# Peptides against a protein of PDB entry 3OGK: the designs that were tried, part 91

Target 1, 307 residues: chain A of PDB entry 3OGK
Amino acid sequence: ATPDRLSRRFPNLRSLKLKGKPRAAMFNLIPENWGGYVTPWVTEISNNLRQLKSVHFRRMIVSDLDLDRLAKARADDLETLKLDKCSGFTTDGLLSIVTHCRKIKTLLMEESSFSEKDGKWLHELAQHNTSLEVLNFYMTEFAKISPKDLETIARNCRSLVSVKVGDFEILELVGFFKAAANLEEFCGGSLNEDIGMPEKYMNLVFPRKLCRLGLSYMGPNEMPILFPFAAQIRKLDLLYALLETEDHCTLIQKCPNLEVLETRNVIGDRGLEVLAQYCKQLKRLRIERGADEQGMEDEEGLVSQRG

## One batch from the design tools (peptide; made by RFdiffusion4, then SolubleMPNN)

Design b1_p17_1_s1 (from b1_p17_1, 6 letters changed)
Fold by OpenDDE base, seed 4:
Structure b1_p17_1_s1 (fold): chain B 307 residues (1-307), chain A 17 residues (1-17)
Amino acid sequence: as target 1 above (307 residues)
Amino acid sequence: KEAVRKFLDERRKKRRE
């Protein structure tokens, strides 16, 4: 479809999702004119799609100018922006979005690649937004944003239910978790072992409604922090956890209401057996081969055809 | 931790290809 055709057919469109280059496609197989740029779509949105409130770009090239145009065109009518695995923009583009779209409810840039100039976009969001429900910059590389701004967002956005972040030290998010009273989902952060303080995370208090969780670098020493609410966990992202097979078994046994599990091959056949035994409500299982499983010949540490 | 980081990096690399 072309942008102009879309607007002519659906002038009252409220939600748009565009998908760019498939992951498996080599560059040489997809010409540059494959429609990977959002520019013509943003132009069409600005001119003709006056009711559009939700935009999802997946694997698209997005410039700061595109974001600026989109922001100004939709302003407070924009409720959802998802830059899913996109590239081509900087944090200036994000700043424009949050500056002009002050009633945005969902802001996602998960796995997007961008140039980070500063942390102003998150600060601006913190200072002016009270509508945010979903914030997701999971698997991104922000180094200049402040956890304090995240806390402010939690304090001001009472409907905030899902937050996925990069590599914030979890202890820096204590204030955030305290403020995010309605948070149901959290992914990311960074758990860092300290030999001198082995229990530095034991007193972490999570939001009471938290049921979807993925803590990066969570090891067996940190895993017990989940035990008090493990029974209410519905989704676990263990892709970036530091859990071995037995650790998986331990945690899974404590999550009888688990519906979604994402993990690495380290779960093994044993972990899958435990999963089948204890998690009767499981709906989705994602297992990826991790770098830590490379070269492992141990059948117990690998998902085989038996599992 | 390093292995997980490598895994992340590999995934990012694959995404760029």
Scores: peptide ipSAE 0.137, ipTM 0.813, DockQ to the pose 0.416
Fold by OpenDDE base, seed 2:
Structure b1_p17_1_s1 (fold): chain B 307 residues (1-307), chain A 17 residues (1-17)
Amino acid sequence: as target 1 above (307 residues)
Amino acid sequence: KEAVRKFLDERRKKRRE
């Protein structure tokens, strides 16, 4: 479909989702008129889609100019922006979005590739937004943003329910967790094992409503921090956890209300048996093949057709 | 930790190819 055809047929469109071609095509010498660029769509949104409040770009090329135009065109009417696996922009583009779209509820940059100039975009969001419900920059590499701004967002946005972040040290997020009273979902962070201080994270306090969780680099020493609320966990992302087969079994047994599990092949047939025994509410299971395949010394760490 | 990082990097690379 072309942008002009869309606007003519649906002038009152409220939600738009565009999917580009796989990233492999985006890194080749592609002419500017390639369908992977959001530019013609942003032009159409600005001119003809005056009721649009939700935009989802997946695997698209997005420039700072595109984001600036979109931000100014939709302003406080923009409630959702998802830059899903996009590329071509910098944090200046993000700054424009949060500056002009002060009532944005969902902001996602998951797995997007961008140039980081500064942390001003998150600071601006923290200073002015009170509407945010979902913030997701999972699997990104922000290094210049402040955990204090994340805490401020949690304090000011009372409807904040889902936050997915990059590699923040979890202990730097203590203030965030205390402020995020209504948070239901958290993914990311970084748990850093300290052999000399095995109880480093034992006093970590999570939001009371937390039920969807994915802590990066969580190992068996850190896993017990989940046990006090394991019965209320509905979704676990263990893709980037450091759990072995037996650790999976231990955790799964404590999560009888688990509905969604994402993990690696390390769960093994044994873990799947335990999952079937204890998690009767399970709706979705995702098992990825990872680097574990190269080093699996334990036969139980393999998922077969038996499981 | 290194294994998980490698896994993450491989996934990122595969998606770019």
Scores: peptide ipSAE 0.129, ipTM 0.810, DockQ to the pose 0.362; fails the geometry check
Fold by OpenDDE base, seed 1:
Structure b1_p17_1_s1 (fold): chain B 307 residues (1-307), chain A 17 residues (1-17)
Amino acid sequence: as target 1 above (307 residues)
Amino acid sequence: KEAVRKFLDERRKKRRE
């Protein structure tokens, strides 16, 4: 499809999702003429798609200029922007989006690659947005953004239900969790084990409605922080947890209402057996292979044909 | 942490391949 054809056929389009090349294509191997750039689409959006409120770019090349044009064209009418596995922009582009689209409800940059210039975009979002429902920069590396701005967002955005972040120290998010009273989903952060302070995270208070969770680097020492509300957990992302097979078994047994599990092959056949036994509501299971295969001394941590 | 980091790197690599 071409941008021109889209606007002619659907002038009242409210939601647009564009996908770049599939998984096997490297961004650098995508020919410039293939349509991997959002530029012609942004031009078309700006000129002809005046009712568009939701934009999802997946695996596209996005420049700051593209974001600026989109922001100015849609302004407060833009409710959703998803830069899903995109590249080519900087935080200046994000700043433009949050500056001009003050009523944005969903902002996603998950797994996008960008140049970080400063943390102004998150600060601007914190200062002016009260509409945000979903904020997702999961699997990104922001070093210049402030947890305080995230707390401010939580305080001001009463409809905030899902937040996925990069490698924030979890203790720096205490204020955020306290403010985010309606938060249902949280992914990311960083749990940093301190041998000298094993109970470092035991006093963490999570939002009462939290039911979808993925804490990065959560090990068996930190896992007990979930036990008080494990029965209400519906989704777990354990892809980046530091849990062994037995730890998986322990946690899974405490999550009878689990609907979605994402984990590595470290769960093993044993973990899958426990999952089948205790999680009767399970709808989706994702098992990734990777580093867990390295250095495994036994087959317990491997998923076989049984799983 | 290192193993998880390595896993993340591998996933990033696969996305680039």
Scores: peptide ipSAE 0.130, ipTM 0.810, DockQ to the pose 0.385; fails the geometry check
Fold by OpenDDE base, seed 5:
Structure b1_p17_1_s1 (fold): chain B 307 residues (1-307), chain A 17 residues (1-17)
Amino acid sequence: as target 1 above (307 residues)
Amino acid sequence: KEAVRKFLDERRKKRRE
């Protein structure tokens, strides 16, 4: 499909999703005429798709100029922007989006690769947005953004229900969790084991409605912080948890209402048996191969074709 | 932690390669 053909057929389009080539190709030398650039689409959006409120780019090349053009063209009419596994932009492009699109409800840049210049984009979002429902920069590397801005967003955006972040120290997010009263989903952060303070996370208070969760680097020592609300958990992302097979079994037994599980092969056939026994509402199961497979000597840590 | 970090790094690297 071409941008011009789309606008002619659907001039009143409100939602657009574009998918580029697999990411392995994006980091190689790509010809300029490759359909992976959003530029021609942004031009078409700006000129001919004046009712567009939702944009999803997946595995596309996006420049700061593209983001700036999109931001200015759609302004407060833009409700959703998803930069899913995209590349080519900097935080200046993000700043343009949040500056001009003050009523944005969903902002996603999960697994995108970008150059970080500063944390101004998140600060600007915190200072002016009250509409945000979903914020997702999961599996990104931001070093210059402030957890205080995230707290401000939670305080000002009463409809905020889903937040996924990078490697924030979880203790820096205490204020955020207290402010995010309606939060249902949280992924990311960083749990850092401290031998001198083994219980440093035990007093962590999560939002009361939290039911979809994925804490990065959560080990068996930190896992008990979930037990008070494990029965209300519906989705778990354990892909980046530090749980062994037995730890999986322990946690799964406490989550009878689990609907979605994402984890590594470390769950093993034993973990799958426990899952089948205790989680009768399970709808989706994703098992990925991890680096821990190389260290698994025990059959229990491997998922067989029977599992 | 190191294994998961390595896993994350490898995933990030594979996406950059």
Scores: peptide ipSAE 0.124, ipTM 0.806, DockQ to the pose 0.423

Design b1_p17_1_s2 (from b1_p17_1, 8 letters changed)
Fold by OpenDDE base, seed 5:
Structure b1_p17_1_s2 (fold): chain B 307 residues (1-307), chain A 17 residues (1-17)
Amino acid sequence: as target 1 above (307 residues)
Amino acid sequence: REAVREFLEKEKKKRRE
């Protein structure tokens, strides 16, 4: 479809999702008219889709100018912006969004590729937003943002329920977790083993309602921090955990209410058996390739057709 | 653990490429 055809048919559109081509193609030399640029759509939104409150771009090329135009056109009417696996923008574009869209509820840039100029966008969001419900920059690389701004957001946004971040040291988020009283979902962070401080993370306190979790680089030494609330976990992302087959079995046994599990082949047939035995409410299972295919193979860590 | 961590870090990078 074309932007003009869309607006003619649906002038009162509230939600728009656009999907571009596979990411591999986006970084190659591609003609400007391949359909991957959001520019013509942003123009159409600005002019003719004046009730639009939710925008989702997936695998699109998005410039700072596009974001600035969108921000100014929709302003406080914009409730949701998802830059899902997008590219072409910088943190200046994000700054424009949070500056002009002060009532935004969902802001996502998961797996997007961008140039980081500064951390002002998150600071601006922290200083002015009280409406945020979902913040997601999972699988991104921000080096210039402050965990203190994230804490401020948690304090000011009482409806904040889902936060996914990059590789923040998890101890820097202690204040955030304390402030995020209604948080139900957290993904990201970074657990970093310290031989000289084995109990480094033992005193980590999570929000009481936390039930969807994906911590990065969690190993068997850190895993016990989940045990106090494992029974309330409904979704578990172990794709970037450092758990072996036995560790999976241990954790799964403690999560009887698990509905969604994402993990790697290291779970093995044994882990799947344990999963079937203890997790009767399981709805979705995702198993990806693991380090076992890279020479870290363990016979027990293989998932067969038996499942 | 270190080898697996390195693998995972590479996987994260690949997702962004």
Scores: peptide ipSAE 0.604, ipTM 0.952, DockQ to the pose 0.622
Fold by OpenDDE base, seed 2:
Structure b1_p17_1_s2 (fold): chain B 307 residues (1-307), chain A 17 residues (1-17)
Amino acid sequence: as target 1 above (307 residues)
Amino acid sequence: REAVREFLEKEKKKRRE
């Protein structure tokens, strides 16, 4: 489909999702007219799609200029922007989005590759947005953003329900969790074991409505912090946890309302038996290969081109 | 635990590429 054909057929389009080619193709000498660039689509959005409030780019090349044009064209009418596994932009592009789209509800950059210039985009979002519901920069490498800005967002955005972040030290997010009173989903962070301080995380308080969780590098020593609310957990992402088979069994038996589990093969047959015994509401199970299995990573039937 | 952590960090990096 061409951008021009889309606008002619659907001038009142409210939501657009574009999927580009796999990332491996993005590293090749791609001609400027390659369909992987969002530029022609952004032009079409700016000129002809005046009711568009939701944009989802997946595996696309996105420049700062593209983001700036999109931001100015849609302004406060833009409610959702998802840069899913995209590349080509910097944090300046993100700054333009949050500066001009002050009523944005969903902002996603999950698994995107970008150049980080500063943390101004998150600061600007914290200073002016009160509408945010979903913030997701999971599996990204932001080093210049402040956890204080995340706390400010939580305080100001009363409808904030889902936040996924990179490898923040979880203790730096104490203020965020306290402020995020309506948060239902959290993914990311970093739990760092300290042998000299085994109770390092024991006083961590999570939002009362939290029911979807994926903490990075959570081991058996940190796992007990979930036990007080394990019965209300509906989704667990353990793909980046440091849990062994027995740890899985211990946690699963405490989560009788679990609906979605994502983990690695370390769960084993024993863990699956425990899962079947205690989690009668389970709807989705994803098991990926662990460190002990050599082989191509099959994600959703796609062979990882990353060696 | 450290070896597994290193593996997971590499996996995260692979997804971002």
Scores: peptide ipSAE 0.596, ipTM 0.949, DockQ to the pose 0.577; fails the geometry check
Fold by OpenDDE base, seed 4:
Structure b1_p17_1_s2 (fold): chain B 307 residues (1-307), chain A 17 residues (1-17)
Amino acid sequence: as target 1 above (307 residues)
Amino acid sequence: REAVREFLEKEKKKRRE
């Protein structure tokens, strides 16, 4: 499909999703004339897709200029922007988006590769947005953003329900969690073991509605922080947890309403047995290779009990 | 734990490549 054909056929399009090639191919094998650039689409959006409110670019090349044009073209009409595994932009592009699209509800940059110039984009978002529902920069490398801005976002965006972040120290997000009263999903952060302070995370208070969770580097010492609300957990991402087989068993037993589990082979047969025993509502199971496995390629196992 | 953490950090990095 070409942008011009799309606009001619669907001038009232409200949602657009474009998929490029896998990232490995993008960096090594994609010529400049391949359809991986969003530029022609952004041009078409700006000119002809005047009702577009949702844009999802997956594995596309996105420049700051593209983002700026998109932002200015759609302004407050843009409700969703997903830069999913995209590349080519900097935080200046993000700044343009949040500056001009003040009513954006979903902002995603998950697994995108970009140049970080500053943290202004998140600050701007914090200062002016009250509409945000989903914020996702999971698996990204932001070093210049402030957890305080995230807290401000939580305070100002009462409809904020899903937040996925990079490796913020979880203790820096205490204020965020307190403010995010309606948060249902959280992924990311960083739990860092301190031998001198083994209980440093025990007093963490999570949002009351939290039911989809993936904490990075959560070990058995930190795992108990989930126990008070484990029964309400429906989705659990343990791909980046530091849990052994027995830890998995312990946690799984406490999550009878678990619907989605993502973990690694460390769960083992024992963990799977426990899962089958206690998690009768499990819909999706993703198992990836762990640290203990030597292999050329990561093998993923998908098991569905109800789907 | 450290070795596993390093592995996971590497995995995260790989996803961004």
Scores: peptide ipSAE 0.603, ipTM 0.952, DockQ to the pose 0.595
Fold by OpenDDE base, seed 3:
Structure b1_p17_1_s2 (fold): chain B 307 residues (1-307), chain A 17 residues (1-17)
Amino acid sequence: as target 1 above (307 residues)
Amino acid sequence: REAVREFLEKEKKKRRE
């Protein structure tokens, strides 16, 4: 498909999703005629797709100029922007988006690669946006953004329901969680074990409606912080948890309403049996490989082909 | 735990590449 063909056929298009090619296909060389650039699409959006409110770019090359053009063209009509595993932009591009698109509801840059210049984009978002529902920069590396801005966003955006972040120290997000009264989903953060203060996370208070969760580096010592609301958990991301097979069993037994589980093969056949026994509403299961550099805890630490 | 954490950190980096 080409931008021109699309706009002629569907001039009233509201939502557009474009997928680029996998990174492996690039071989560290990007030809000028590479189909992975969003530029021609942004041009077409600006000129001919004037009802477009949702844009999703996956594995595309996106420049700051592209983002600036898109932002100015759609302005407050842009409700959703997803830069899903994109590259080529800086935080200046993000700043342009949040500056011009004051009513944006979904902003995603999950797994995107970018140059971080400053934290102004998040600050601008915090100062002016009250419409945000979904904020997702999961699997990104921001070092210059402030947890305080995230808290401000939570306070000002009453409809904020999903937030996914990088490796913020969870304790820095206490104010955020307190303010995010309607938050249903949270992923990311960082739990950091402190031998001198084993209960450092025990007093964490999560939003009352939280039911989709993925905390990074959560070990068995931190896991009990979920127990008070484990029964309401619908989705659990354990891909980046530090849980062994037995820990999985313990947690799963406390989540009878679990619908989606993402974890590693450390769950084992034993964990899968427990899952089948206690999670009757399970709809989706994702299992990835675990740490190969470590010896297995036991034979049950592997998912077998026995079904 | 430390080794597993290191593995996971590497996996996060690989995922977005």
Scores: peptide ipSAE 0.607, ipTM 0.953, DockQ to the pose 0.619

Design b1_p17_1_s3 (from b1_p17_1, 9 letters changed)
Fold by OpenDDE base, seed 5:
Structure b1_p17_1_s3 (fold): chain B 307 residues (1-307), chain A 17 residues (1-17)
Amino acid sequence: as target 1 above (307 residues)
Amino acid sequence: REAVRAYLDEERRRRRL
């Protein structure tokens, strides 16, 4: 499809999702005309799609100029922007979005690659937005953003229900969790083991409605922090947890209302048996291959066709 | 734990490249 054909057929379009080529192709010597740039689409949005509220770019090349044009064209009418596995922009582009789109409800840049200039975009969002429901920069590399701005967002955005972040130290998010009273989903952060302080995370207080969770680098020593609310957990992302097969079994037994599980092959057939026994509400299971296969001499860490 | 973490970090990096 071409941008001009889309606008002609659907001038009142409210939601647009564009998918680029697989990443393996994007990093190869691809001609400039491969169709992965959002520029012609942003031009069409600006000129002809005046009712557009939701934009989702997946695996597209997005420049700061593209983001600036989009921001100015849609302004407070833009409710959703998802930069899913995109590249080509900097934090200046994000700053333009949050500056001009002050009523944005969903902002996603999960797995996007970008150049980080500063943390101003998150600060600007914190200072002016009160509408945010979903914030997702999971699997990104931000080093210049402040956890205090995230706390401010939680305080000001009463409808904030889902937040996914990069490698923030979880203890820096204590204020955020206290402020985010309606938060249902959290993913990311970083749990860092301290041999001198084994109880470092034991006093973490999570939002009361939290039911979808994925803590990065959670090991068996940190896992007990979930036990007080494990019965209300509906989704677990254990892809980046440091749990072995037995740890999976322990946690799964405490989550009888689990609907979605994402984990690595380390769960094993034993973990799957426990899952089947205790999680009768399970709707979706995703098992990825991990490094666990290289270290496991024992059958327990592998999922077979029987499991 | 450290070896698994290093692997996970590399996997996350590979997904972003």
Scores: peptide ipSAE 0.342, ipTM 0.896, DockQ to the pose 0.592; fails the geometry check
Fold by OpenDDE base, seed 2:
Structure b1_p17_1_s3 (fold): chain B 307 residues (1-307), chain A 17 residues (1-17)
Amino acid sequence: as target 1 above (307 residues)
Amino acid sequence: REAVRAYLDEERRRRRL
C-alpha cells in the first residue's frame, strides 16, 4: 500500500503498524526511494492522519528528521511509539520524541540500532513524563543513560507496569525497583558473578507485583533470589540466563503458575518433563537452539522428539 | 559460565546487525 492510499481510505486511523524488509536486504545499496524508509509515511501521518495515536515501525529505516516531524505533528496525542528493530536514527531523535510527546504511554526501541550521542532523552523523559506504562529498550546498547533517571521515571509514572532494559548492573537498579511499586514485568539488566561474594544479590528486593521476568546472565547462584515470589511468576525469559538443565528443573518446579517460558535447548527432555509435571497453566513454550549444541556433550541438555 | 556469556553476547550482537 502507498501512504496516500491509506489516508484516503482511513482518514480516522488511530493505530498504524508498518513492516519493512528483513535486515539482510538493508545492507545492500538501497536507493533513497526504497519502501524501507518511514519518511513518506511520516509525511502522510503529519498531513492527513490527525487521529493517529499509535505508531509501530518494524524493520524500518528511521532518521532523526523523521522522528522530529512525527513528534511535532502528533505531540501529546501520541500514546505509543514502537521502533522495533529499526535503524538510522540517533538519541537526538529520541530526545525530540520525549520532548514533544509528553503524554506517551509506550516507548519501545527493542533491538533497534542507533548512534548514541548522550543520555538526554531518558533524562527528559524522567523530568516531564507521568503517563508512561511501558518502557522497552531491551537488546540495545545504551551506555550514556543513568539508572537514576529510570528511578525517577518509576517514581513519577504510577502506571508503569513493564520495563525492559539493556545491560544495567542489577544493583544499580535497587532504587528503581523500590520506586516501581506497580511493576509487573522486568527484562534485561546484568547479573555479574563474583566468586568472592556469592551472596551479592541475595538482598535484592523486587516489586511486589512482579510476575513476568527475564534477568540477563542469571546463574544458579543468583536464581534463589526468585524463590520468595516464584509462585507468582507467570512468564520467564531464560534465553539469556546461565542456567543448566538441573537449574531449569529447580526453578520450573517452584513456578506452578507459569504461563510462558522462553529458553534454550539446555532445558533438555528432563526439563520438559518437569515443566509438564508442575506447570499446568503453561500456554506458550519457546525453545531456541543455543551454543549449547556445540559444547554440551551431555545428552540431558538436548530436546528430543520425546520432550 | 564465561564461555556461555561470551556466546550470548555474540548472539545479541548478531541479532542487532
Scores: peptide ipSAE 0.341, ipTM 0.896, DockQ to the pose 0.581
Fold by OpenDDE base, seed 3:
Order: C-alpha cells, then structure tokens, then sequence
Structure b1_p17_1_s3 (fold): chain B 307 residues (1-307), chain A 17 residues (1-17)
C-alpha cells in the first residue's frame, strides 16, 4: 500500500501499523526509495490523517526529523507511538515526541537501536505527562536516564499499568515500585548476585496488582521474591532468567494461574510436564533455543519432539 | 551462571542489530 492511497480510502484512520523488511535484508544498505523509511508515511499522517492517534512502526528507519514532524503534527492527539525494532533516530527524536505529545499513553521503543545523547526525554516525560499507561524500552541500552524519573512517572501517571525497561539495577527501582500502585506488568531490570549479600533482594516489594513479569538475570536465589504473589502471575517471561530445569519446575508449580510463558529450551521435557500438570489456564507458550548447553550440560535442558 | 548471562547478553545484542 502507498500512503496516499491509504489516506484517500480511510481519511478517518485512527490506528496505523507499518512493517518494514526483516533486518536480514541488509537494513543499512536499503536505498532511500525503499519502503523501509517512515518519512513518506509521516508526511501523509501530517497532511491527511488528522484523526490518527496510534502509530506503530516495526523494523523501519525513523529519523529525528520524522519523529519531530510526527510529534508536531499530532501533538496531544497522539496516544500511542511504537518504535518496534526501529533504527535511525536519537534521543532528540524521543525528546520531541514527549515534549509535543503530552497526553501520550503508550510509548514503546522495544529492541530499537538509537544514538543516546542524554536522558532529557525521560525527564521531560516525568515532568509533564500524567496520561502514560505503557512505557516500554525493553531490550534497549540507555545509560543516561534516571531511575528517579521513572519513579516520578509512576507517581504522576495513575493509569500506568505496564513498564518494561533495560538493565536498571532492581534495587534502584524500589521507589518506582512503591509509586506504581496500579502496575500490572513489569519486564527488565537487572538482578545482580552478591555472594556477600545473598538476600539483598528479599525485601523487594512489588506493586500489588503485578501479574505479568519478566526479571532479567533472575536466578534461583532471587526467584523466591516472586513466591508471595506467584499465584497471581498470569504472564511470565523467563527468556533472560538464569534458571535451570529444576528452577523452572519449582516456579511453574507455584503459578497455577499462568496464561503465558516465554522461556528457553532449558525448561526441558520435565518442565513442560510440570507446566501441563499445574498450569491449566496456559494459553501461550514460547520456547526459544538457547545455548544453555555451553555452560550447563543438564541432560534435562532440552525440549524433545516427544515432549 | 556467568556463561549463561554472557550468552543471553549476546542474544540480546543480536536481536537489536
């Protein structure tokens, strides 16, 4: 489809999702006239799609200029922006979005690649937004943003229900979790083992409504922090957990209301058996192949075609 | 644990590139 054909047929379009080519298609070598650039779509949005409130770009090239144009064109009417696996922008583009779109409810840049200039975009969001429901920069690398701004967002955005972050030390998010009273989903962070303080995370208090969770680098020593609310967990992301087969079995058994599980092949056939036994409400299962074999030759850590 | 973490970090990087 072309931008102009879309606007003519659907002048009152409220939601747009565009998908670029897979990155394997030499994303960085794509000619300027390739459909992977959002520029012609942003132009069309600005001129002809005046009711558009939700934009989702997946695997596209997005410049700061594109973001600035989009931000100014839609302003407070923009409720959702998803930069899903996009590239080509900097944090200046993000700053423009949060500066001009003060009523944005969903901001996603999951798995996007960008140049980080500063943390101003998150600070601006913290200072002026009260509408945010979903914030997702999962699988990104931000070094210049402040956990304090995340806490401020949680305090000011009463409808904040889902937050996915990069590798923040979880202890730096204590204030955030305390403030995020309505949070239902959290992914990311970093659990860092300390041999001298094995229980350093035991006093971590999660939001009372938390039911979708994925803590990065969670090992068996940290896993017990979930046990007090394991019965309310509906979605669990263990893709980046440091759990063995037995640890999976232990945790899964404590999550009888689990609906979605994402994990690696380390779950094994045994873990799948436990899952089938205890998680009768399971709707989705994602198992990725991991090289768990490189360090832990657990014979049980393989999902067979029989399991 | 460290080897698994390193692998996961590499997988994360590969997915973002």
Amino acid sequence: as target 1 above (307 residues)
Amino acid sequence: REAVRAYLDEERRRRRL
Scores: peptide ipSAE 0.350, ipTM 0.898, DockQ to the pose 0.586; fails the geometry check
Fold by OpenDDE base, seed 1:
Structure b1_p17_1_s3 (fold): chain B 307 residues (1-307), chain A 17 residues (1-17)
Amino acid sequence: as target 1 above (307 residues)
Amino acid sequence: REAVRAYLDEERRRRRL
């Protein structure tokens, strides 16, 4: 489809999702004119799609200029922007979005690659937004953003229900969790083991409604922090946890209401048996390959045809 | 733990490329 054809056919379009080519193709001899740039689409949005409130770019090339044009064209009418696995922009583009789209409800940059200039975009969002429901920069690397701004967002955005972040030290998010009273989903952060302080995270207080969770680098020593509310967990992302097979079994037994599990092969057939026994509400299971493929002879950490 | 973390970090990096 071409941008021009889209606006002519659907002038009242409210939601647009554009998908670029698969990443495997991006590194191959794909001509630059493969349609991976959002520029012509942003032009069309700006000129002809006046009711558009939701934009999702997946695996697209997005420039700061594209973001600036989009921001100014849609302004407070833009409710959703998802830059899903996109590249080509900097935090200046994000700043433009949050500056002009003050009523944005969903902002996603998950798995996008960008140049980080500063943390101003998150600060601006914190200072002016009260509408945010979903903030997702999971699987990104921000070094210049402040956990304090995230706390401010939580305090000001009463409808904030889902937050996915990069590698913030979890202890820096204590204020955020306290403020985010309606938070249902949290992914990311960083749990950092301290051998000298094994109880480093035991006093963490999570939002009372939290039921979808994916903590990064959670090991068996940190896992007990979930036990007080494990029965209310419906989605668990263990793709970046540091749990062995037995740890999986322990945790799964405590999550009888689990609907979605994402994990690694380390769960093993044993973990799958435990999952089948205790998690009768399970709807989706994703198992990815893990580090265990590096020659650990322990058969227990492999999912076989039995599972 | 460190080796697994390093693997996960590399995987995350690869996913961002």
Scores: peptide ipSAE 0.472, ipTM 0.927, DockQ to the pose 0.623; fails the geometry check

